# Peptides against a protein of PDB entry 2FGR: the designs that were tried, part 76

Target 1, 331 residues: chain A of PDB entry 2FGR
Amino acid sequence: SSVTLFGIVDTNVAYVNKDAAGDSRYGLGTSGASTSRLGLRGTEDLGGGLKAGFWLEGEIFGDDGNASGFNFKRRSTVSLSGNFGEVRLGRDLVPTSQKLTSYDLFSATGIGPFMGFRNWAAGQGADDNGIRANNLISYYTPNFGGFNAGFGYAFDEKQTIGTADSVGRYIGGYVAYDNGPLSASLGLAQQKTAVGGLATDRDEITLGASYNFGVAKLSGLLQQTKFKRDIGGDIKTNSYMLGASAPVGGVGEVKLQYALYDQKAIDSKAHQITLGYVHNLSKRTALYGNLAFLKNKDASTLGLQAKGVYAGGVQAGESQTGVQVGIRHAF

## One batch from the design tools (peptide; aimed at target 1 S2 F6 F331)

Design b2_p29_3_s1 (made by RFdiffusion4, then SolubleMPNN; from b2_p29_3, 17 letters changed)
Fold by OpenDDE base, seed 3:
Structure b2_p29_3_s1 (fold): chain B 331 residues (1-331), chain A 29 residues (1-29)
Amino acid sequence: as target 1 above (331 residues)
Amino acid sequence: SLADRLELAARLARELAALAEELNARFGE
């Protein structure tokens, strides 16, 4: 058996030119290149190709020393794995987000990531962004000649909000092809939640693909989310992402990503463009900078996620510029 | 040069943005 302590401390200076009042915000933020974390993991060989595993991981907030506490809400799983693949029990990334966020060149972190995995409808569930779930059972296949899949189910445990029952129930999965420079996947998910105290289904479909040309990588996402409400009609968002990354000088990486969020319920679009640079000082330590521009049109109020500084919205139709400069250290 | 690579990246980004808009126009129903 082995136990590994691991983590990342990522802290930055961040600036956004507009908050909800139209004022600038700046300060020390967290998780600009990678989510800061502390974790424990281990495996036990049970013989015959069977292994047991555990994984406990929580977010670190370096700017305030975890003033709100520490938990294992990133992942808290026990697993069995073998030639059949892997079964996981416990809170984790849902299979759809685990696979489809891998196409985000900003690793679902900081001011530059694809923001499609979002609570678009003021859902009242704890995980209405479609990223993680409590009470989750997941299964992941091995990779067979490039083909792989993952499936998950989360129990609602009779959680209610208002008149909504089954809150927190998740069902979803993906199919993928990962072979050499090519990756492609399709994900489908449904999560039960509440909006305004009424039962709502969050449906999600996501297509992702990437190709590594060696000198550069291209990546793309197509996503539709629908919050299906019994009263008031569906809240639908179509999200698109296209990005490129390239190594620079053997120690650096430049990333450029564009995203479009077509928010159908408010007939409003938002455009996001982000330029990122990472400079590796070592295998474990990097400097990074992100520059993001978010243009909201019409009634759109999206804000860049400068965690630890400002992650709220802006006034309708306003544009926001964000900057992060920071240090990432892995251990 | 770094400038040429940045310009190429910016051009690629514009082409990719245009492609995303075209995809949205076709599939954004």
Scores: peptide ipSAE 0.067, ipTM 0.628, DockQ to the pose 0.014
OpenDDE base, seeds 1, 2, 4, 5: peptide ipSAE 0.006, 0.006, 0.006, 0.010; ipTM 0.328, 0.325, 0.323, 0.437

Design b2_p29_3_s2 (made by RFdiffusion4, then SolubleMPNN; from b2_p29_3, 14 letters changed)
Fold by OpenDDE base, seed 3:
Structure b2_p29_3_s2 (fold): chain B 331 residues (1-331), chain A 29 residues (1-29)
Amino acid sequence: as target 1 above (331 residues)
Amino acid sequence: SLEDRIALAQRLAEELSALAEAFNKLFGK
């Protein structure tokens, strides 16, 4: 048996040139390169190739010392694993997000990540971004000659919002091929939620691929999210990402990522471009800088996610520039 | 030069944008 305490403290100085009022915001932010976290995990060998596991992980907010409290909302699972793969019980990343966010060169963190995993429709469910779920059962296959898959189901437990009676139900999964420098995946998910107190289905399809050339890595995502409403029509967003990363001088990494968000319900696009640099001072400590530009067109109001400083939207059609400079320490 | 690197980065960004738009045209139905 083993028990491991682990964590990351990632804190930055962040700046965005526009908020919802058109004013600049700046200050100390969190989670610019990696999400700050504290966790406990362990495994027990049960013999015969069977293992039990647990994982408890919560987010750390270094700028305010977790003033709003600490919880294990990142992951709180018990698992069994063996030659059959792994079964997990508890709150976790849903299988689709767990696999498909791996193609995001900014690791779904800071001002540079792919923002497709989002609540596009003012969904009233707690996890309408499609990232995690409560009451989740997940299964992950082993890797067989590169092929692997994951599946998940989350119980709604008759959670109601307005007239919606199945809020929080998730069903989804992915198939993938991971072999050497190549990774490719297809993910499908549906989540039950509410919009305006009415039952709504959040459908998601995502394709991801990456190739590591050794000297550089290319990565891409194609995603469609659709909030299917009985009244008012569907809220559909097509999201695209293409990125490249390369090692620099043996201790650094440069990243460039572009994303396009085609928001069909408002006939408006947003363009995101991010340049990132990470400098490893050690195996555990890094300095980093991110520079992001977000151009909203027409009715688009997307904002960069400078967590701890400003993560709200901007005025329709406005552009936003963001900067993060920080320290990441892993323990 | 730094200018050449910026220009190269801009060109790469433009090419990536064009590629993304091409994908959007293919899949944006």
Scores: peptide ipSAE 0.023, ipTM 0.588, DockQ to the pose 0.014
OpenDDE base, seeds 1, 2, 4, 5: peptide ipSAE 0.000, 0.021, 0.018, 0.009; ipTM 0.256, 0.492, 0.523, 0.309; seed 1 fails the geometry check

Design b2_p29_3_s3 (made by RFdiffusion4, then SolubleMPNN; from b2_p29_3, 19 letters changed)
Fold by OpenDDE base, seed 5:
Structure b2_p29_3_s3 (fold): chain B 331 residues (1-331), chain A 29 residues (1-29)
Amino acid sequence: as target 1 above (331 residues)
Amino acid sequence: SLEERKRLAEELREKLAALGEEFNAKFGK
């Protein structure tokens, strides 16, 4: 058996020009290029092509030294893998988010990522952003000539909120084609939750694609999320993303990404544009800078996710500018 | 009208915020 200790410490100086009160926020933030983490993982060869694995990973907050504690909420899985693929048991990324966030050029972190995977409806479930789930069983196929898939089911364990009795149940999966420079995927998911103590289904459909031209990469996402409430009507958001990245001078990467969030329940849109640059000092250490602009229209109140500094909303119809400059170190 | 949409949106936002706060108070960290 093997055990590997691994991690990332990513800390930045961050600034946003507006919070919910219209004031600027600035300070030391975390996870601007990659989520800071500490983890343990390992495998055991069981013979015959079968392997057992474990993965334990928690988030690190370098700005405060994990003052609120440490846990393995990022991933806590045991696995079996082989020619049949991989089965995972435990808290993890749900299959839909694991695959479809791969098209986000900002790696679902910092102020530049696609923010479509969100709790759009004040869902009362712990993971109503559709990213992770407790009590999850997942299966991932091998790659068959480019084709691959993943499926997952999370048990609700009869968690109740108000009259909702299946909170936390997840069912979902994706199909994908990954071959050379091309990747394309379709993901579908439903999560049971509650809004106002009433049973609510969070339905999600996501399409993603990317192509690596060598000199540049293009990537895109199309997503619909719908919180189907028992009473009060549906809360629907259509999210769109288009991004490009290119290597610079053999040691750097520039990224540009645009996203649109069409929030149907409030008939309001938000536009996000982010420019990012990463400079690799080594294989494990990088400097980075992100510049993001978020334009809220009408009743939209979305905010950039400057983790450790400010990740809340802004006043309706206000725009927000964010900057992060930081160091990422992997070990 | 835009004004009506803003009013409805604000009302919805307030209701959702209140619900979130109540939930967080009862079950949050």
Scores: peptide ipSAE 0.023, ipTM 0.524, DockQ to the pose 0.015
OpenDDE base, seeds 1, 2, 3, 4: peptide ipSAE 0.000, 0.022, 0.013, 0.000; ipTM 0.312, 0.451, 0.367, 0.235

Design b2_p29_3_s4 (made by RFdiffusion4, then SolubleMPNN; from b2_p29_3, 17 letters changed)
Fold by OpenDDE base, seed 1:
Structure b2_p29_3_s4 (fold): chain B 331 residues (1-331), chain A 29 residues (1-29)
Amino acid sequence: as target 1 above (331 residues)
Amino acid sequence: SLEDRIRLAEELRERLSRLAEEFNARFGK
């Protein structure tokens, strides 16, 4: 058996010009370019092309030294893999998020990522952002001439909130084509949750595509999230993302990403534009800077996610500017 | 058109919802 210790420590100085009170916030934040993490993983060759694996990964908060504790909530899986693909048991990214977040040029973290994978409806489930699930069984196919797929089911284990009795149940999957410079995927998911103590279905559909032109990469996402409530009507958000990245001088990367969040339940839109730069000092160490603008219209109150500094909302119709400058170190 | 894609997405969503319901009916005791 092999065991590998791995991780990332990513810490930054962050600033946002507005919080919920209209005041600026600044300080030391985490995970601006990549999510800080500590993990253990390993594999065992069982012969005949069959392998067993484990993966344990938790988030690191460098600003406070994990004052709230350390856990393996990012991933805690055991797996079997072979010519048939891979089966995973345990908490993990759900297949839809695992695949479709790969099109986010800001790595689903910091102030610049696509924020479509979100709890749009004050869902009371722990994972109502559609990113991870407890009690998850996942299956991933091999890549067959570019075609690949993933499927997952999470047991609710009779978790109840109010009158909802299947909270945490997940079913979903994706189909994809990954061949050379081209990637394209379709993901579908449904998660059971509760809103206001009432059973609610979180339905999600996501389309993603990217193309690497060598000199630049283009990436896009189209997503609809719908919280189907028995009472009060559906809460629907259409999210759109378009991003481009390009290498700079062999040691850097520049990123530009735009996202639109059309929040139908409040008939309000939010626009996000982010410029990012990563400078590689080595294969493992980088400096980075992010500049993000978030414009809320009408009743929209979205805020940039400056983790460790301020990740809350702003007043309705207010705009927010965010900056992160930091160091990322991988080991 | 974008509208056609949205319609396709809605149809796929409905199909998924039905599949989820069938799966839940079989395994959700």
Scores: peptide ipSAE 0.018, ipTM 0.445, DockQ to the pose 0.013
OpenDDE base, seeds 2, 3, 4, 5: peptide ipSAE 0.016, 0.014, 0.000, 0.015; ipTM 0.439, 0.398, 0.283, 0.428; seed 5 fails the geometry check

Design b2_p29_4 (made by RFdiffusion4)
Pose (drawn by RFdiffusion4):
Structure b2_p29_4 (pose): chain A 331 residues (1-331), chain P 29 residues (1-29)
Amino acid sequence: as target 1 above (331 residues)
Amino acid sequence: STSFSGFSDAASVLSALASFTSALASARS
């Protein structure tokens, strides 16, 4: 049995060459290499291989001292685990995002990550990026011979927005194979939401795979996200990503990731290339840099996510360059 | 038994972060 207080402070200077008005922005931001966080977790041995766990974790914003207030929105769970796997109750990453985001070499944070888990259709739900859910129950199997799976159901509790009376419902899961060097997963999920006050399903299918050769690792993601309005119409986005990472000189790591976002509703594509470098001063402390280029075509207005500096859109068809340089410290 | 970890390290890191944030707010004013 044990109890642990932990966290990460990851703060950076960041710059983007354009915002929605075309002006550059620079400043002090956060979470470029890993999401800054503070948390408390524990595991209690109940005997017979059965364990009880808890986990409370919230995001830290070092640039403004969590000016909007601290919370445990990253994870707030209690669980039972054993030879049967693990059951968790509480807000957390849904199983599809928990497993599939592991294929993103930029840890789903900073200016370099895969942007597929986003609210493509301006859905009105609290978590229309498909990442986390309130009122979540999840089951995770053990890994037997490499095979493993996860399932989750989040209750809508009759949350109503317009014609949608089940906003926030999540049903989803994944199947996967993980043997150390090789990992592959298929995730499928549906959320209930509303767009402009009209009931809408958010359907998501995601495939991810990676192989770690030791001298380098190759990783990729494919995703279709479809917001399907009940009365008709849809906003569909296909997202693709391929990346590689390699250790450099003991202590160092280089990462490169290419992504394409095909936004069918506006018949427009955006392409992104991101180079990253991590230099470890210790197991707990790293300096890092990220350089990203995002090219929007046609009506696309996607922007790089320089958290704490600028994470909005850009003018239609514009290219945007961004940089982050910072320090990550885990404790 | 139940072991406890991370409280001393968290106290140090969070105190340093509070000091840094205060100094930054002052510099911006």

Design b2_p29_4_s1 (made by RFdiffusion4, then SolubleMPNN; from b2_p29_4, 17 letters changed)
Fold by OpenDDE base, seed 3:
Structure b2_p29_4_s1 (fold): chain B 331 residues (1-331), chain A 29 residues (1-29)
Amino acid sequence: as target 1 above (331 residues)
Amino acid sequence: STSYSGAEEAKEVLEELKKRVEALKKERA
């Protein structure tokens, strides 16, 4: 049996040149390279290849010392694993996000990540970004010659918003091939939510792939999200990502990532380009810098996610520049 | 529980996405 205390403290100085009013924002932010976290995890060997596990993980906000409190909303699972794979019970990343965000070279964190996993439709559910779910049962297969899969179902528990009576229900999964330098995955998910008090289905399809050439890694994502509304038509977004990373001098890593968000409901596109650098001072401590450009066209109002400083939108058609410089420490 | 029956829809989406990626590649070239 083992119990491990673990965590990451990632704090940065961040700047964005525009907020919703067109003004700059700057200050101390969090989670620029990795999400700051505190967690407990452990396993128990039950014999015969069967293991029990637990995982409790919450986000840390170093800029304010968790002024809003601490919780285990990142993950709170109990599991059984063995030759059959792993079954998890509890709040967690949904299988689709767990697998498909792995192709994001910015690890779904800071101002540079792929932002496709988003609430595109002012959904009223708590997890309408398609990242995590409450009341989740998930199953992950072993890896069979590279092939693997994950599936999940979350209970709505009769949660209601307006006339919607199944808010929070999730069903989804992925299939993948992971072998050596190659990874490729296809994910499908549906989540029930509400928009304007009316029942809405959030449908998501995502294709991801990466290849590690040793000297560099390439990664890509293709995603479509649809908020299917009974009234008002679908809110559809097609998101695309292409990224590259390379080691620098044995102690650093440079990352470049481009994303396009084609927001069909408003016939507007947004372009995101991010340059990142990580400098390892040790195995556990790194300095990092991110530079991101977000160009909104037409009615698009997307903003970079400078957590702790500014994560809101900008005026329609405005461009935003963001910078983060910070320290990441893992323990 | 409502299952996602969207296998056919998923195929259509994949085909559309592939076409768009190819178009984007051509625009960059």
Scores: peptide ipSAE 0.006, ipTM 0.310, DockQ to the pose 0.012
OpenDDE base, seeds 1, 2, 4, 5: peptide ipSAE 0.000, 0.005, 0.005, 0.006; ipTM 0.264, 0.310, 0.322, 0.321; seed 2 fails the geometry check

Design b2_p29_4_s2 (made by RFdiffusion4, then SolubleMPNN; from b2_p29_4, 13 letters changed)
Fold by OpenDDE base, seed 1:
Structure b2_p29_4_s2 (fold): chain B 331 residues (1-331), chain A 29 residues (1-29)
Amino acid sequence: as target 1 above (331 residues)
Amino acid sequence: STSHSGAEEAAAVLAALAAAVAALKEARA
């Protein structure tokens, strides 16, 4: 049996030019290039090609030393794996987010990531961003000829909010083709939640693709999220992302990503453009900088996610500029 | 759209897990 302690400490100085009051915010933030984490993982060979595994991972907040506590909400799984693939039991990334966030060149963190995996409708479920689930069973196939898939189901455990039952139930999965420079995936998910105390289905469809040309990588996402309320119209968001990354001088990486969030329920769009640079000082330590611009139109109030500094919204129709400069250290 | 009751879905997942465990036991034998 092997047990590995691992982690990332990613801390930055961050600035955003506008908060909800129109004032600037700045300070020490976290997780600008990678989510800061502490984890334990291990495997046991059970013979016959069967392995047991565990994975415990929690987020680290280096700015305040985890003043609100530490938990394993990032992942807390036990697994069996073999030629059949992998079965996981416990809180984890849902299969759809696990696969489809891989196309985000900003690693689903900081001020630059694709923000489509979001609670668009003030859903009252804890995981209404479609990223993780409690009480999750997941299955991942092996890769066979490039083809792979993942499926998941999360039990609601009779959680209720208002008149809504089955809150937290997730069903979803993806199919993918991963071969050499090409990756393409289709994900489908439904999560039961509540909005205003009323039953709501969070339906999600996501298409992702990337191609590594060697000199550069292109990546794209197309997503539709619908909060289908029992009473009232659907809250629909169409999200689009296109990004490019390129190695620089063998020790650096530059990233450029554009995203569009078409928020149908408020007939409002938001545009996000992010430029990022990572400079590897070693295999384990990097410096990075992110520059993001978020333009809200009409009733849109989206804010950049400068974790530890400001992650709230802005006034309707306002633009926000954000900067992060930080250190990422992996162990 | 077969509205699988949450109970039916849960049962199906549990059954699939049980079947997987059974298959794993057979593979070790």
Scores: peptide ipSAE 0.023, ipTM 0.424, DockQ to the pose 0.011
OpenDDE base, seeds 2, 3, 4, 5: peptide ipSAE 0.007, 0.022, 0.020, 0.012; ipTM 0.382, 0.478, 0.438, 0.408; seed 5 fails the geometry check

Design b2_p29_4_s3 (made by RFdiffusion4, then SolubleMPNN; from b2_p29_4, 15 letters changed)
Fold by OpenDDE base, seed 3:
Structure b2_p29_4_s3 (fold): chain B 331 residues (1-331), chain A 29 residues (1-29)
Amino acid sequence: as target 1 above (331 residues)
Amino acid sequence: GTSYSGAEEAAEVLAALEKEVAALKEARE
């Protein structure tokens, strides 16, 4: 049996030129390249190829020293694994997000990531962004000649909001092909939630693919999210992403990513483009810089996620520029 | 048609980003 303490401290200076009032925001932010975290994990060999595992991981907020406290909301799982794959019990990334966010060259973190995994409809559930779930059971297959899959189910435990029941129920999964330089996957998920106190289904379909050419990597995502409401019609968003990354000088990496968010319910689009650079000072320490531009059209009010500085929206139709420069240290 | 229009929109966003980068360089000097 082994126990490993691990973590990342990622802190940056961040700037956005517009908030909801049209004013600039700047300061010390967190999690610009990777989400800052503290975790414990371990495994026990049970013999016969069977292993038990645990994983406890919480977010660290370096800018304020976790003033709001610490929890294990990132992951709190116990697992069994073997030739059959892995079964996990506990709060975790849902299988769809775990697989499909892997195509995001910005690792779903900072001001540059794909923002499709979002609460697009003012859903009242705690995890209406489709990223994690409470009360989750997950299963992941081994890789069979490139083919692999994962699926999950989260219990609602009869949680209610307004007249909505089954809040927090998740069902979803993915199929994938991962072989050498190629990765491709399709994910489907449904989550029960509430909007305005009324039952709503959050449906999600995501297609992802990447290819590593050695000298460069290309990655893409296609996603549709639909909040199906009984009253008021569906809230649908089509999200698209295309990104490229390349090593620089053996110690650096440059990334460029574009995303389009077509918000059908408000007939408005948002365009995001981000340039990122990571410079490895060591295996564990890196400097990084991100430059992002978000252009909202019409009624769109999306904002870049400069965590610790400003992660809110902007005025309708406004553009936002964001910068992050920081240090990432892993231990 | 739709793919072409999307490419044009992406190009416009890239141009806007380049402009912002240039402005930042000028402000640093």
Scores: peptide ipSAE 0.007, ipTM 0.359, DockQ to the pose 0.015
OpenDDE base, seeds 1, 2, 4, 5: peptide ipSAE 0.005, 0.000, 0.000, 0.000; ipTM 0.306, 0.281, 0.324, 0.303

Design b2_p29_4_s4 (made by RFdiffusion4, then SolubleMPNN; from b2_p29_4, 18 letters changed)
Fold by OpenDDE base, seed 1:
Structure b2_p29_4_s4 (fold): chain B 331 residues (1-331), chain A 29 residues (1-29)
Amino acid sequence: as target 1 above (331 residues)
Amino acid sequence: GTSFSGEEEAKKVLEELKKAVEELKKAKE
């Protein structure tokens, strides 16, 4: 058996021109191009095409040295894999997020990512952003002529919040076609949670597609998130994303991504546009810069996620500009 | 059990998304 230590340290200087009080924030932030992480993984060949695996991964916060502690909340799985695919047990990305975030050209981190995978309704569950789940069993198929799928179920273990009695239950999956330059996926998920102490279903549907033209890549997402409440009506958000990336001079990559978040419950939209550049100094080290603009309309209060500096909201209807310049190092 | 109605619900959501996209296109014109 082999054990591999791996990680990424990504730290940046970040600036946003507005916080909730209308003041600028700046400082040292983390995870601007890739989520900083430390992990251990390994596999064991069991013979006959069967393999056992483990994966333990936690987030690194380089700005404060993980002052709040270190854990393996990113992934903590044991798995069996073979010709049948892979079964995973443990906390992980849920299958829907694992697949559908792959279309995000900003890798679901920094100030430029698609922010659709979000707790839109002040859900009281720990993972109401639809990204990861505790107590998760996942299955991923092999790729059959391009077609592949993933499925997951997370046990609620009778977790209660208020009158909700199944908080944390997840069921979901995706179907995909990945062949050559084309990728397309459909994801469906439901998570049980609570809003205001009342049972709520977080339903999610996401469509993703990308095409690599060689000289450039185009990617898109369409998502609906609906917090279905028995009382008070549904909290629905339609999110749209379109992005393009292109290699530059063999050592760099430029990215442009636009997203629209139509928040139906407050009848308000937010527009996000981000320009990013990554310059590879080596295979393992890169410099990067991100420039993002977020325009909130009406009652929308979304903020750019400058992790480590400011990730809160802004005043209703306010716009926010964000900048990140940083170093990413992989090991 | 889950209240997710499966394929039929997914179809409804897809149709709603299509309508939303069309509305956005019209608003930009």
Scores: peptide ipSAE 0.000, ipTM 0.310, DockQ to the pose 0.012
OpenDDE base, seeds 2, 3, 4, 5: peptide ipSAE 0.000, 0.000, 0.000, 0.000; ipTM 0.273, 0.335, 0.264, 0.263

Design b2_p29_5 (made by RFdiffusion4)
Pose (drawn by RFdiffusion4):
Structure b2_p29_5 (pose): chain A 331 residues (1-331), chain P 29 residues (1-29)
Amino acid sequence: as target 1 above (331 residues)
Amino acid sequence: MKWVKTNGQWSSADLTDAEIDDIINSNLA
């Protein structure tokens, strides 16, 4: 049995060459290598292999001292685990995002990550990026011979927006194979939401795979996200990502990731290339840099996510360059 | 910081490299 207080402070200077008005922005931002967080967790041995756990974690914004107030929105769970696997109750990553974001070499944070888990259709739900859910129950199997799976159901509790009376419902899961060097997963999910006050399903299918050769690791993601309005119409986006990472000189790591976002509703594509470098001063402390180039075509207005500096869009068809340099400290 | 229980007694303990990896590489996004 144990109790742990933990966290990460990851703060950076960041720059983007353009915002929605075409002006550059620079400043002090956060979470470029890992999401800054503070949390408490514990595991209690109940005997017979059965354990009870808790986990409370919230995001830290070091640039403004959490000016909007601290919360435990990253994870707030209680759980039972044993030889049967693990059951968790509470807000958390849904199983599909928990497993599939592990294929993103930029840890789903900073200006370099895969952008597939986003609210492509301006859905009105609290979590229309498909990442986390309120009112979540999840089950995670053990890993037997490499095979493992996860399932989750989040209650809508009759949250109503317009014609949608089940906003926030999540049903989803994944199957996967993980043997150390090789990992592959297929995730499928549906959320209930509304767009412009009209009931809409958010359907998501995601495939991810990686192989760690030791000298380098190759990783990729494919995703289709479809917001399907009940009365007809859909906003569909296909997202693709391939990346590689390698250790450099003991202590160092280089990462490169290419992504494409095919936004069918506006018949437009965006392409992104991101180079990253992590220099470890210790196991806990790292300096890092990220350089990203995002090319929008046609009506696409996607912007790089320089958290704490600028994470909005850009003018249609514009290319945007971004940089983050910072320090990550885990405790 | 970390507290552990052995034979019903609580005491302070250091975080392992594996726990630091877990902190850095879990609960992503």

